# Peptides against a protein of PDB entry 5OK6: the designs that were tried, part 102

Target 1, 215 residues: chain A of PDB entry 5OK6
Amino acid sequence: ELPGLDSQWRQIENGESGRERPLRAGESWFLVEKHWYKQWEAYVQGGDQDSSTFPGCINNATLFQDEINWRLKEGLVEGEDYVLLPAAAWHYLVSWYGLEHGQPPIERKVIELPNIQKVEVYPVELLLVRHNDLGKSHTVQFSHTDSIGLVLRTARERFLVEPQEDTRLWAKNSEGSLDRLYDTHITVLDAALETGQLIIMETRKKDGTWPSAQL

## One batch from the design tools (peptide; made by RFdiffusion4, then SolubleMPNN)

Design b2_p20_7_s1 (from b2_p20_7 with E3A E4A M14A I17L T18R)
Fold by OpenDDE base, seed 1:
Structure b2_p20_7_s1 (fold): chain B 215 residues (1-215), chain A 20 residues (1-20)
Amino acid sequence: as target 1 above (215 residues)
Amino acid sequence: SAAAAAEAAALAAAGPLRPP
């Protein structure tokens, strides 16, 4: 059952779990398509529950690039294409209006940047490969705030590298050359890694030599 | 370093490093 219109407005906009609440690192926020949200605002502000302004089910279809992997379109802008809601507000709206059949929620995390918290709408998808088999890739999502060390650990796990094996990362740059990721403490952001970028894990040989040193 | 760039260029040019 739908709550009263004033109660809906207060819960979503002005509540402790409202749209304008402070961002906190690690919290989940959800995208809502802007036109749907504006229709909802008009409905609850109109004061007539039987109004023709009823927004219907939440439908984020216009935000998706595809309905297979449910990837977002590139270049979406907050306040123009979507609004961000904290998890509690999102769950209220879904419980009241429903979500379009088969459509997943668009959940994103708050990340901590040096001077600001931000909802990371576009995490970085890296293409992880081994130096000896570029044809076997693992696509893995990382936060811009994740360390290169985490990327390396993730690559080791995906490729079932034994703990005693030594490994290092290379990133393929825009010029088609490889840049070695020496510092594992810097972030994905600091390393300027981008979605679709090829990350090559090199494994040290048993003789103590690196494959790249023989090329 | 020039050495790191050369190593990287070699890795890029070699394609998949054939296992010996």
Scores: peptide ipSAE 0.022, ipTM 0.637, DockQ to the pose 0.075
Fold by OpenDDE base, seed 2:
Structure b2_p20_7_s1 (fold): chain B 215 residues (1-215), chain A 20 residues (1-20)
Amino acid sequence: as target 1 above (215 residues)
Amino acid sequence: SAAAAAEAAALAAAGPLRPP
């Protein structure tokens, strides 16, 4: 059953689990399409539950670029295209109004950046390849806060690299050259890795030499 | 060896290596 309009407003906007709550690293937040949210605001502020301003089910269709992979459109802006709600508030709205049939929730994590918490709406999507098979890529998502070490481990796992095999990463930069990712303790952000960037895993030879040492 | 050169060439096909 739908709670009273004032109770809805208080729960979603002003509650301890409302839209204005502080961000906490590791927590889940959800995107809600701005037009729907504004319609909901108008409905609950109108004071009439029988009003023609009823928002209907949550529909984030305009935020997606496709209904196959459910990827977000590029360049979406908070406050213009969507609002962010903490998990509790999102679940309340879904319980009250429903979510469009077959449409997945847009869940994102709060990450800790230098001096700020942020909801990471756009994780970094990297193209992982082996040095000797550049045509076979694995696309993998990473947080900006993930280490290069995690990228390397993920690449090793994806390519089924044996534990005794040594590997290292190269990133193809904007100039088209390859930069070696020497420090595995820095983050994806610190390494300035971007979505769509090619990351090459080089495997050390059995003779102890690196393939790249012949260049 | 020719094999070593081929592996190096495969990597180089992605782009020139930036000097350390």
Scores: peptide ipSAE 0.296, ipTM 0.878, DockQ to the pose 0.603
Fold by OpenDDE base, seed 5:
Structure b2_p20_7_s1 (fold): chain B 215 residues (1-215), chain A 20 residues (1-20)
Amino acid sequence: as target 1 above (215 residues)
Amino acid sequence: SAAAAAEAAALAAAGPLRPP
């Protein structure tokens, strides 16, 4: 059963637990398509539960580029295309109105940037490859706040590298040259890594030489 | 090695790989 319209407003649009609450790093927030949300606002502000302004099920279809991988369209803008809700508020709306059949929730994490918290709507998708088999890539999603060390560990895990094997990363730049990722403590953001960028894991030879040192 | 040179050349010749 739907709660009273004033109760819905207070649960969703408040500064403590709703849409206006402060962002906290590591918390989950959810995207809601803007037109649906505006329809909901009009419905609950109208004061008539039987109004023709009833929003129906949450439908985020216009935010997706495809219904196979459920990836977001590029260039979506907060306040224009979608609103962000904390997990509690999202779950209330889903319980009251439902979510469109077969459509996944659009969950995103709050990240800590040097001077601001932000919901990371677009994490970085990197193409991980081995130096000796460039044709076999693993696409892996990373936060901009993830370290290069995490990218390296993830590459080692995906390629089943033994703990005793020494490895390092190279990024293919826009000029087509390879930039070595020396510092593993910097972030994906600091390294300016971008979605679709090729990241090459080089493995040290048993003789202690690097494959790239012979180029 | 010829293999390492071929790998470097292949890396240089491959345009930006788009995600599959």
Scores: peptide ipSAE 0.018, ipTM 0.566, DockQ to the pose 0.161
Fold by OpenDDE base, seed 3:
Structure b2_p20_7_s1 (fold): chain B 215 residues (1-215), chain A 20 residues (1-20)
Amino acid sequence: as target 1 above (215 residues)
Amino acid sequence: SAAAAAEAAALAAAGPLRPP
């Protein structure tokens, strides 16, 4: 049985634990498609549980680019395409209305940026390659708050680089040139890395020379 | 070596390296 309409409204949209509550780093938030959410708002504000405004199951289909990998469409805007709900509010709505069959929840994390908390809806998807085999890429997601050191470690792991092998990263820039990522302590955000950007892992030769020094 | 030339060619094909 659904809770009372006023109770639903208070539970989901209250300023303390609902949609507008303060963000906290590391918390999970969930995306809800905007039209469904507006239909729910109209339903609970209408005061009639038997009204034709019943929203049905949560359906986020319009937010997905594909139903195989469940990737989000590019360029979705908060407040226009979706709303963000904290985990508790999301779980209430799912328990009351259900989620469309086969759709995964769209879970995202709150990240800490300089002077602001944000739900990271779009993590950075990087194309990792080796300098000697650009045709074998690994696509890997990173937070904007992840270090370049983590990107390098991840690249080493994916390419099965031995601990004794020395490696460094290059980023292909918008001009088509390669920028060396010297500082491994800066973040993906600080390095201005973007989704779809090519990251080249260079491995030092056994003779102690770098492949790039011969270009 | 032929291997070193192939590796250098792969990097060159990715684009010019910015000087350090």
Scores: peptide ipSAE 0.025, ipTM 0.683, DockQ to the pose 0.636

Design b2_p20_7_s2 (from b2_p20_7 with E3A A8Q M14A T18K P19A)
Fold by OpenDDE base, seed 2:
Structure b2_p20_7_s2 (fold): chain B 215 residues (1-215), chain A 20 residues (1-20)
Amino acid sequence: as target 1 above (215 residues)
Amino acid sequence: SAAEAAEQAALAAAGPIKAP
């Protein structure tokens, strides 16, 4: 059941779980297409529930580049293309208006950067490969705040590396050379890893030598 | 620097900052 228009406005805009709520690391936020949100604002501010300004179901179609993987378009701008809502506010809107049939919610996490909290709209997609089979990649999403250690663990898991096998990572840089990721405690951000970047997992040989040391 | 580029990329990837 749709609550009163004033109640909707208060819950979404001015509530402790509203749009203006402070960001907290690890929390889920959701993208809402800007034009839909503006239509909703006009509807609830108009004070007439029977108004022709009814926004209908939430439709984020214009934010997606594809309806297969539901990837976002590149270069989307907060306040222009979308608004960010905390999980509670998003769930209210979905319960009141619905979401377009078959369309997934656009959930994103708040990350803590050195000087600011942000909703990470574009996590880093890395191409994980083994040194001995560069043709088989696993695309995996990581936060910019994830450690290189997590990338390594994820690569080991995806490639079914046995616990006794020793492994290390290399990143292919923009110049096409390989930079070794020595420090596993730094973040994806600190390592300047980018979406689409090739990350090579090297496995130590049984003789105790590294494949790269023989090149 | 690569670090500045990464920071800019992270700043871009996070979209325009909703100021806290």
Scores: peptide ipSAE 0.024, ipTM 0.625, DockQ to the pose 0.020
Fold by OpenDDE base, seed 5:
Structure b2_p20_7_s2 (fold): chain B 215 residues (1-215), chain A 20 residues (1-20)
Amino acid sequence: as target 1 above (215 residues)
Amino acid sequence: SAAEAAEQAALAAAGPIKAP
């Protein structure tokens, strides 16, 4: 059953647990399509539960570029295309109105940047490959705040590399050359890694030589 | 710097900052 319209407004628009809540690193926030949210605002502010302004199910279809991988369109803007809600507020709206059939929630994390908290709407999607099989990629999402060490560990896990095997990373740059990712403590952001970039995991040979040293 | 450009690109890619 839907709660009273005033109760809905207070639950979603409050400054402590609703839309106006401060961002905290590691928390989940959810995207809601702007026109649906504005329709909901009009409905709950109108004071008539039987109003023709009833928003129906949450429908984020316009935010997706595809309904297969559920990737977001590029260049979406908060306040224009979508609003951000904390997990509690999102779950209330979904429980009251439902989510369009087959659509996943658009969950994103708050990240800590040097001077600001931000909801990371667009994490970096990297193409992980092995040096000896460049045709078989694993696409993996990383935060800009994730370390190169995490990228390396993730690559090792995806390729089932044994703990005793030594590995290292290369990034294919815009010029088509390979840059060594020497420092594993820097972030994906510091390394200037971009979505769609090829990351090559090299595995050391049993003889102690690196494949790339023979090129 | 390349790092500053990357930071600006990431800041742009992460969408506008929700004002506190």
Scores: peptide ipSAE 0.027, ipTM 0.599, DockQ to the pose 0.019
Fold by OpenDDE base, seed 3:
Structure b2_p20_7_s2 (fold): chain B 215 residues (1-215), chain A 20 residues (1-20)
Amino acid sequence: as target 1 above (215 residues)
Amino acid sequence: SAAEAAEQAALAAAGPIKAP
């Protein structure tokens, strides 16, 4: 059953638990298309449940570049294209109005950056390859706050590397050269890794030599 | 610095900052 309009407004816009609550690292937030959200605001502020301003089902179709992989369009702006809601508020709206059939929720995580908490709308998609088979790639999403050590562990897992095998990473830079990722404790952000960037996992030979030392 | 430029680029890539 739909709550009263004032109750909906208080639940979603409540400064303690609603849209305006402080961001907390690791929490899930959800994107809502701006025009739908504005229509909902007009509906609940109008005070008439029978109003022609009823927003209908949540539809984020305009935020997606494709309906196959459900990738977001590039360059979306908070407050212009979408509104961010905490998980509880999102689940209330979905329960009350529904979500467009077949459309997935747009869930994102709050990350801790050096000076600010932020909802990470665009995580970094890295193209992971093995040095001896550049034709087999794995696209994997990482947070900007993830360590290079996590990227390496993920690459080892995806390529089924045995625990006794020694591995290291290289990043292909914008100039087309390879930069070695020596420090595994720095973040994806600190390493300035970007979406679509090629990351090469090198495996040490049984003789104790590295393949790259012979190039 | 290159580090500040990278931080700004990544801050931009992470989407708009919800003002606290």
Scores: peptide ipSAE 0.021, ipTM 0.574, DockQ to the pose 0.019
Fold by OpenDDE base, seed 1:
Structure b2_p20_7_s2 (fold): chain B 215 residues (1-215), chain A 20 residues (1-20)
Amino acid sequence: as target 1 above (215 residues)
Amino acid sequence: SAAEAAEQAALAAAGPIKAP
């Protein structure tokens, strides 16, 4: 059952879990398509529950580039294409209006950058491969705030590398050469890694030599 | 710098920052 219009407005805009609450690192926020949200605002501000301004179910279809992988379109802008809601506010709206059938929620995390908290709408999607089998890639999402060490651990896990095997990462750069990721404590952001970038995991040979030393 | 470019790319990728 839908709450009263004033109660909806207070819960979503002015509540402790409202749209204007401060961002906190690690919290989940959700994208809502801007036109739907504006229609909802008009509905709840109109004061008539039977109004023709009823927004219907949440439909984020215009934010997706595909309905298979549910990837977002590139270049979406907050306040123009979507609004961000904290998890509690999102769950209220979904419970009241529903979500379009088959659409996943667009959940994103707040990340801590040096001087600001931000909802990371576009995490980095890396193509993980082994040096000896470049044809088998694992696409994995990482935060810009994730360490290169996490990328390496994730690659080791995906390729079932045994604990005693030594491994290191290379990034394919824009010039087509390979840059070695020496420091595993820096972030994906610090390493300037980008979506679609090829990351090569090299495994040390049993003789103690590296495959790349033969190139 | 490469770091500034990366930061700008991350900032662009994360969409406009909701001004506090």
Scores: peptide ipSAE 0.026, ipTM 0.617, DockQ to the pose 0.019

Design b2_p20_7_s3 (from b2_p20_7 with A5R A9E M14A I17L T18R)
Fold by OpenDDE base, seed 1:
Structure b2_p20_7_s3 (fold): chain B 215 residues (1-215), chain A 20 residues (1-20)
Amino acid sequence: as target 1 above (215 residues)
Amino acid sequence: SAEERAEAEALAAAGPLRPP
């Protein structure tokens, strides 16, 4: 049953789990298309449940670049293109109005950066390859807060590297050269890794030499 | 070996290695 309009407004905007609640690392937040959200605001502020301002089901279609992979469009801006809601508020709106048929929720995580908490709307998509098979890439998403060590472990897992095999990473930079990722404790952000960047996993040879050392 | 060189050249084809 749809709550009263004032109750909806209080629950979504001003509740302990409302839009303005403090961000907390690891929590899930959801994107709502801005036009829909503004229509909802107008509806609940209008005081008439029978108003022509009824927003209908949540439709995030304009936020997606495709309906196959459900990837977000690039360059979306909070407060302009979308609104962020905490999980509880999102689930209330979905229960009241529904979500457009076939559309997935746009769930994102709060990450902790050195001086700020932020909803990570755009995680980093890296192209993982092996040094000996550059034509076979695995696209994997990482948080900006993930360590290079996690990227390395993920690459090892994807390429079925045995535990006794030694591996290291190279990143192809914007100049087209390869930079070695020496420190595995720094984050993806600290390493300035970007979406679409090629990451090459080099495997140490059985003779104890590195393939790159022969260059 | 020729095989080792081919593997190194394959990596180099991705881009020049920056010196440490």
Scores: peptide ipSAE 0.261, ipTM 0.867, DockQ to the pose 0.629
Fold by OpenDDE base, seed 4:
Structure b2_p20_7_s3 (fold): chain B 215 residues (1-215), chain A 20 residues (1-20)
Amino acid sequence: as target 1 above (215 residues)
Amino acid sequence: SAEERAEAEALAAAGPLRPP
């Protein structure tokens, strides 16, 4: 059953789990398409439950670039293209109005940067490859706050590298050269890694030499 | 070896290695 219009407004906008709630690192937030959200605002502010301004089911179709992988369009702006809601508020709206059939929720995590929390709408998609098989990539998403050490561990896992094998990473930079990721304690952000960037995992040879040492 | 050279050449084909 749909709550009263005033109750909906209070729950979503002004509640303890409303849109204006402080961001907390690790929490899930959800994107809602801006036009739908504005129509909902107009509906609940109008005071008539039978109004022709009823928003219908949530439809985020305009935020997606494809309906296969459900990737977001690039360059979406908060407050212009979408609104961010905490998980509780999102689940209320979905329970009240529904979500378009077959469309996944757009869930994102709050990350902590040195002086600010933000919802990471665009996590970094890296192309992981082995030094000896550049044609076989694994695309993996990482947070900007994830360590290079996590990227390395993830690459090792995806390529089924044995624990005794020694590995290191190279990143292909914008100039087309390979930069070695020496410090595994820095973040993806600190390393300036970007979506679509090629990350090469080099495996140490049995003789104790590195393949790259011959270049 | 020929195999070692092929691995090094494969990596070099991705781009020149930047020295540390």
Scores: peptide ipSAE 0.260, ipTM 0.868, DockQ to the pose 0.636
Fold by OpenDDE base, seed 5:
Structure b2_p20_7_s3 (fold): chain B 215 residues (1-215), chain A 20 residues (1-20)
Amino acid sequence: as target 1 above (215 residues)
Amino acid sequence: SAEERAEAEALAAAGPLRPP
């Protein structure tokens, strides 16, 4: 059952649990397409439940570039293309209006950056490869706040590297050269890694030499 | 070995190694 229009507005727009609530690291937020959200605002502010301004089901179709992997379009802007809602507010709207059939929710996490919390709408997608098989990539998403150590561990797991095997990472830079990721304690952000960037996992040989040391 | 050179060459094919 739909609650009263004033109650809907208060549940979604309040500063404690709604759209205006403080961001908290690790929490889930959801994207809502801006046109739908504006139609909902007009509906609940109009005061007539039978109004022709009824927004219908939530439809985020315009935010997606594909309906296979449900990837977001690049360059979407908060307040222009979408609104961010905390999980509680999102679940209220879905309960009241529904979500378009077959369309997944657009869930994102709050991350802690230096002196600011942000909803990470665009995690970094890295192309993980082995030094001896550059043609077999694994695309993996990472937060900008994830460590290079996590990238390395993830690469080892994806390639089924045994615990006794030593590995290290190289990043292909914009100049087409390979930079060593020496410090595993810095973040993806600190290392300036970007979406679509090739990350090469080098595995140490059984003789104790590195493949790259022969170049 | 020829295999060891092939692995090094495979890495080099991705791009030149930047000096540390």
Scores: peptide ipSAE 0.260, ipTM 0.870, DockQ to the pose 0.637
Fold by OpenDDE base, seed 2:
Structure b2_p20_7_s3 (fold): chain B 215 residues (1-215), chain A 20 residues (1-20)
Amino acid sequence: as target 1 above (215 residues)
Amino acid sequence: SAEERAEAEALAAAGPLRPP
């Protein structure tokens, strides 16, 4: 059953548990398409449940680039294209109105940046390859706050590298050269890694030499 | 070896290595 309009407004917009609540690192937030959300606002503020302003099911279709991989469009702007809701508020709206059939929720995490918490709407998609097989890429998403060490571990796992094998990463820069990722403790953000960037995992040879040392 | 050269050439095909 739909709660009363004032109760809906208070539940979704209150500063403690609603849209205006403080961000906390590691929490899940959800994107809601702005037009739908504005229609909902108009409906609940109108005070008439029988009004023609009923928003219907949540439909985020305009936020997606495709309905196959459900990737977001590039360049979406908070407050213009979408609204961010905490998990509790999102689940209430879905419970009340439903979500468009077959459409996945757009869940994102709050990340801790040096001076601010932010919902990471666009994680970094890296193209992971081996130094000896550049034609076989694995696209993997990482947070800007993930360490280069995590990228390396993920690459090792995807390529089934044995624990005793030594590996290191190279990033292909915008100039087309390879920069070695020496420090594995810095973040993806600190390393200035970008979506679509090629990351090459080099595996140390059995003789203890690196393939790159032969160049 | 020929294999070692092939691996190095494969990496070089991705791009020139930037000196540290």
Scores: peptide ipSAE 0.263, ipTM 0.871, DockQ to the pose 0.636

Design b2_p20_7_s4 (from b2_p20_7 with E3A M14A I17L T18R)
Fold by OpenDDE base, seed 1:
Structure b2_p20_7_s4 (fold): chain B 215 residues (1-215), chain A 20 residues (1-20)
Amino acid sequence: as target 1 above (215 residues)
Amino acid sequence: SAAEAAEAAALAAAGPLRPP
């Protein structure tokens, strides 16, 4: 059953779990398509529950590029294409109006940047490969706040590298050359890594030499 | 070895190494 219109407005906009609440690192937020949200605002502000302005079920279809992988379209803008809601507010709206059948929620995390919290709508998707088999990629998502050390550990895990084997990363840059990722303590953001970028894991030979030393 | 040369060549196929 739908709560009273004033109660809906207060809970979603002005509640402790409202849209305007402060961002906190690690919290989940959800995307809602802007036109649906504006229709909901008009409905609850109108004061008539039987109004023709009823928004119907939440439908984020216009935010997706495909219905197979449920990837977001590129270049979506907060306040123009979507609004962000805290998890509690999202779950209220879903419970009241429903979500379009078969459509997944668009969950994102708050990340901590040096001077700001942000909902990370677009995490970085990297193509992980081994130096000796560039044809077998593992696509993995990382936060911009994740360390290069985490990227390296993830690559080692995906390629089943033994603990005693030494490994390092190379990133293919925009010029088509390979930059070595020397510092594993810097973030994906600090390294300026981008979605679709090729990351090559080099494994040290048993003789203690690197394959790249022959180039 | 020929195998080691092939592995090095695979990395080279991704692009030239930028000098440190």
Scores: peptide ipSAE 0.229, ipTM 0.837, DockQ to the pose 0.666
Fold by OpenDDE base, seed 3:
Structure b2_p20_7_s4 (fold): chain B 215 residues (1-215), chain A 20 residues (1-20)
Amino acid sequence: as target 1 above (215 residues)
Amino acid sequence: SAAEAAEAAALAAAGPLRPP
C-alpha cells in the first residue's frame, strides 16, 4: 500500500536516513533516473494522491547504454542524469511504485577516498592476461580503493595459479610501455589504473628466474 | 632456451619494459 504523500517525502528526503544522509563507506546506494525522481517529487509535494503527476514505475532505461549487459552510459552526472538513494529509500520506492519489468537495480558502493566519501558509480574494469597467453583475457571490475595486491590475488584466482607459484603484475601505460607494479599496497587509484587498461600477470619460472629478466 | 626466448618475446609483444 502506498503511504501518504507527506510520509513518502519524509521517508525518502529525511536528512537522517534518506537521500541527504551522510555517506558511509561500504554501504549500497542506488541510482534513480532524474526525470522519474523529479516527477515523484512533484507528485508528493502536490498533496493530491489522485493527481495526473503520478510517476508510475521506476524506469532507468535512459541510464543504460545496453539492455543486455546493463552497462551504464559514460559521463552520467549526479543531479543531472540521476539521483543517489540509500538502500532503504530505494527499496521503499520500488515497493511503492515498482521497477520496470526486467530492468535490474543500479547498485553502487560508497568508497572512502583520501578526502571524501563517494558513491563509486564507475568502478575500474581491468583486462587481466598472462604473460605467456595474451589472447586469453579476463575483464574484472575493481574499486579505485582496491589494492594492487587484490588485483594480483584476483588474477591468480582467475588463472588458477597454484599457491607455490610466484607472480607479479605489469600495467600497459598510455605510452604503450609496461610499468611494473612493484608496490602491492597502493590502490588502483594511486597506481592511476584506468578502465580498459591491460594488466599482465607474470609467473616466475621453476628455475627461479623471471621471463622478463631475459628482455 | 628457445622456449625461454619465446616467453620473453611474448611479454615484449605487449610493449617495451620500462626500466625501474
Scores: peptide ipSAE 0.243, ipTM 0.855, DockQ to the pose 0.630
Fold by OpenDDE base, seed 5:
Structure b2_p20_7_s4 (fold): chain B 215 residues (1-215), chain A 20 residues (1-20)
Amino acid sequence: as target 1 above (215 residues)
Amino acid sequence: SAAEAAEAAALAAAGPLRPP
């Protein structure tokens, strides 16, 4: 059953647990399509539960570029295309109105940057490959705040590298050359890695030499 | 070996290595 309209408004729009809640690193927030949210605002502010302004099910279709991988469109803007809600508020709206059939929720994490917290709507999608099989990529999402060390560990896991095998990373840059990712403690952001960038994992030979040392 | 040369060649095919 839908709660009273005033109760809905207070639960979703409050400054402690609703839309205006302060961002906290590691928390989940959800995207809601802007027009649906505005329709909901009009409905609950109108004071008539039987109003023709009833928003219906949450429909985020316009935010997706495809309905196969459920990737977001590029260049979406908060307040123009979508509204961000904390997990509790999102779950209330879904319980009251439902979510369009077959659509996944658009969950994102709050990240801590040097001077700000933000919801990371667009994590970095990297193409992980092995040095000896460049045609077989694993696409993996990383936070801008993730370390190069995490990228390396993730690559090792995806390629089933044994713990005793030494590995290192190369990034293909915009000039088409390969840069060594020497410092594994810097972040994806600090390394200026971008979505769609090729990351090559090199595995050390059993003789203790690197494949790249023969070039 | 031919296999070792092939691995080095595969990496080189991705692009030139930038010196550190």
Scores: peptide ipSAE 0.249, ipTM 0.857, DockQ to the pose 0.662
Fold by OpenDDE base, seed 4:
Structure b2_p20_7_s4 (fold): chain B 215 residues (1-215), chain A 20 residues (1-20)
Amino acid sequence: as target 1 above (215 residues)
Amino acid sequence: SAAEAAEAAALAAAGPLRPP
């Protein structure tokens, strides 16, 4: 049974688990398509449960670029294309109205940036390759707050690099040159890494030399 | 070796190395 309209409004907008609650790093938030959300607002503000303004099932179809990988469209704007809800509020709406059949929830994490908490709607997708096989990429998602050290460890794991093998990273920059990622303690954000960027893992040779040292 | 030269050339084909 659906809660009363005033109860729905208070639970989703003004509750302790509502849309306006403070962001906390590591928490999950969910995207809701803006037109659906506005229809829901109109319904619950109308005061009539039998109103023709009933929003139906949540449908985020317009936010996806494809229904295979369920990737978001680029350039979506909060407050224009979607709203962000904390996990509790999202789960209430899904329990009340349902989610479109076969459509996954759009879950994102709160990250801590130097002066603000933000829901990371677009985490960084990096193309990881080996220096000796540039044609075989692993696409891996990272937070802007993840360290280059994590990127390196992830690359080593994906390529099954043995613990005794020494490795380092190069990033292909916007100018088309390769920048060495010297400091593994800086973040993906600090290194200005972007989605679709090529990251090359170089493996040290048995003689202790680097393949790149021959260039 | 020819193999080592090929690996180095492959890396160079990705882009020029920025000087440290």
Scores: peptide ipSAE 0.220, ipTM 0.844, DockQ to the pose 0.626

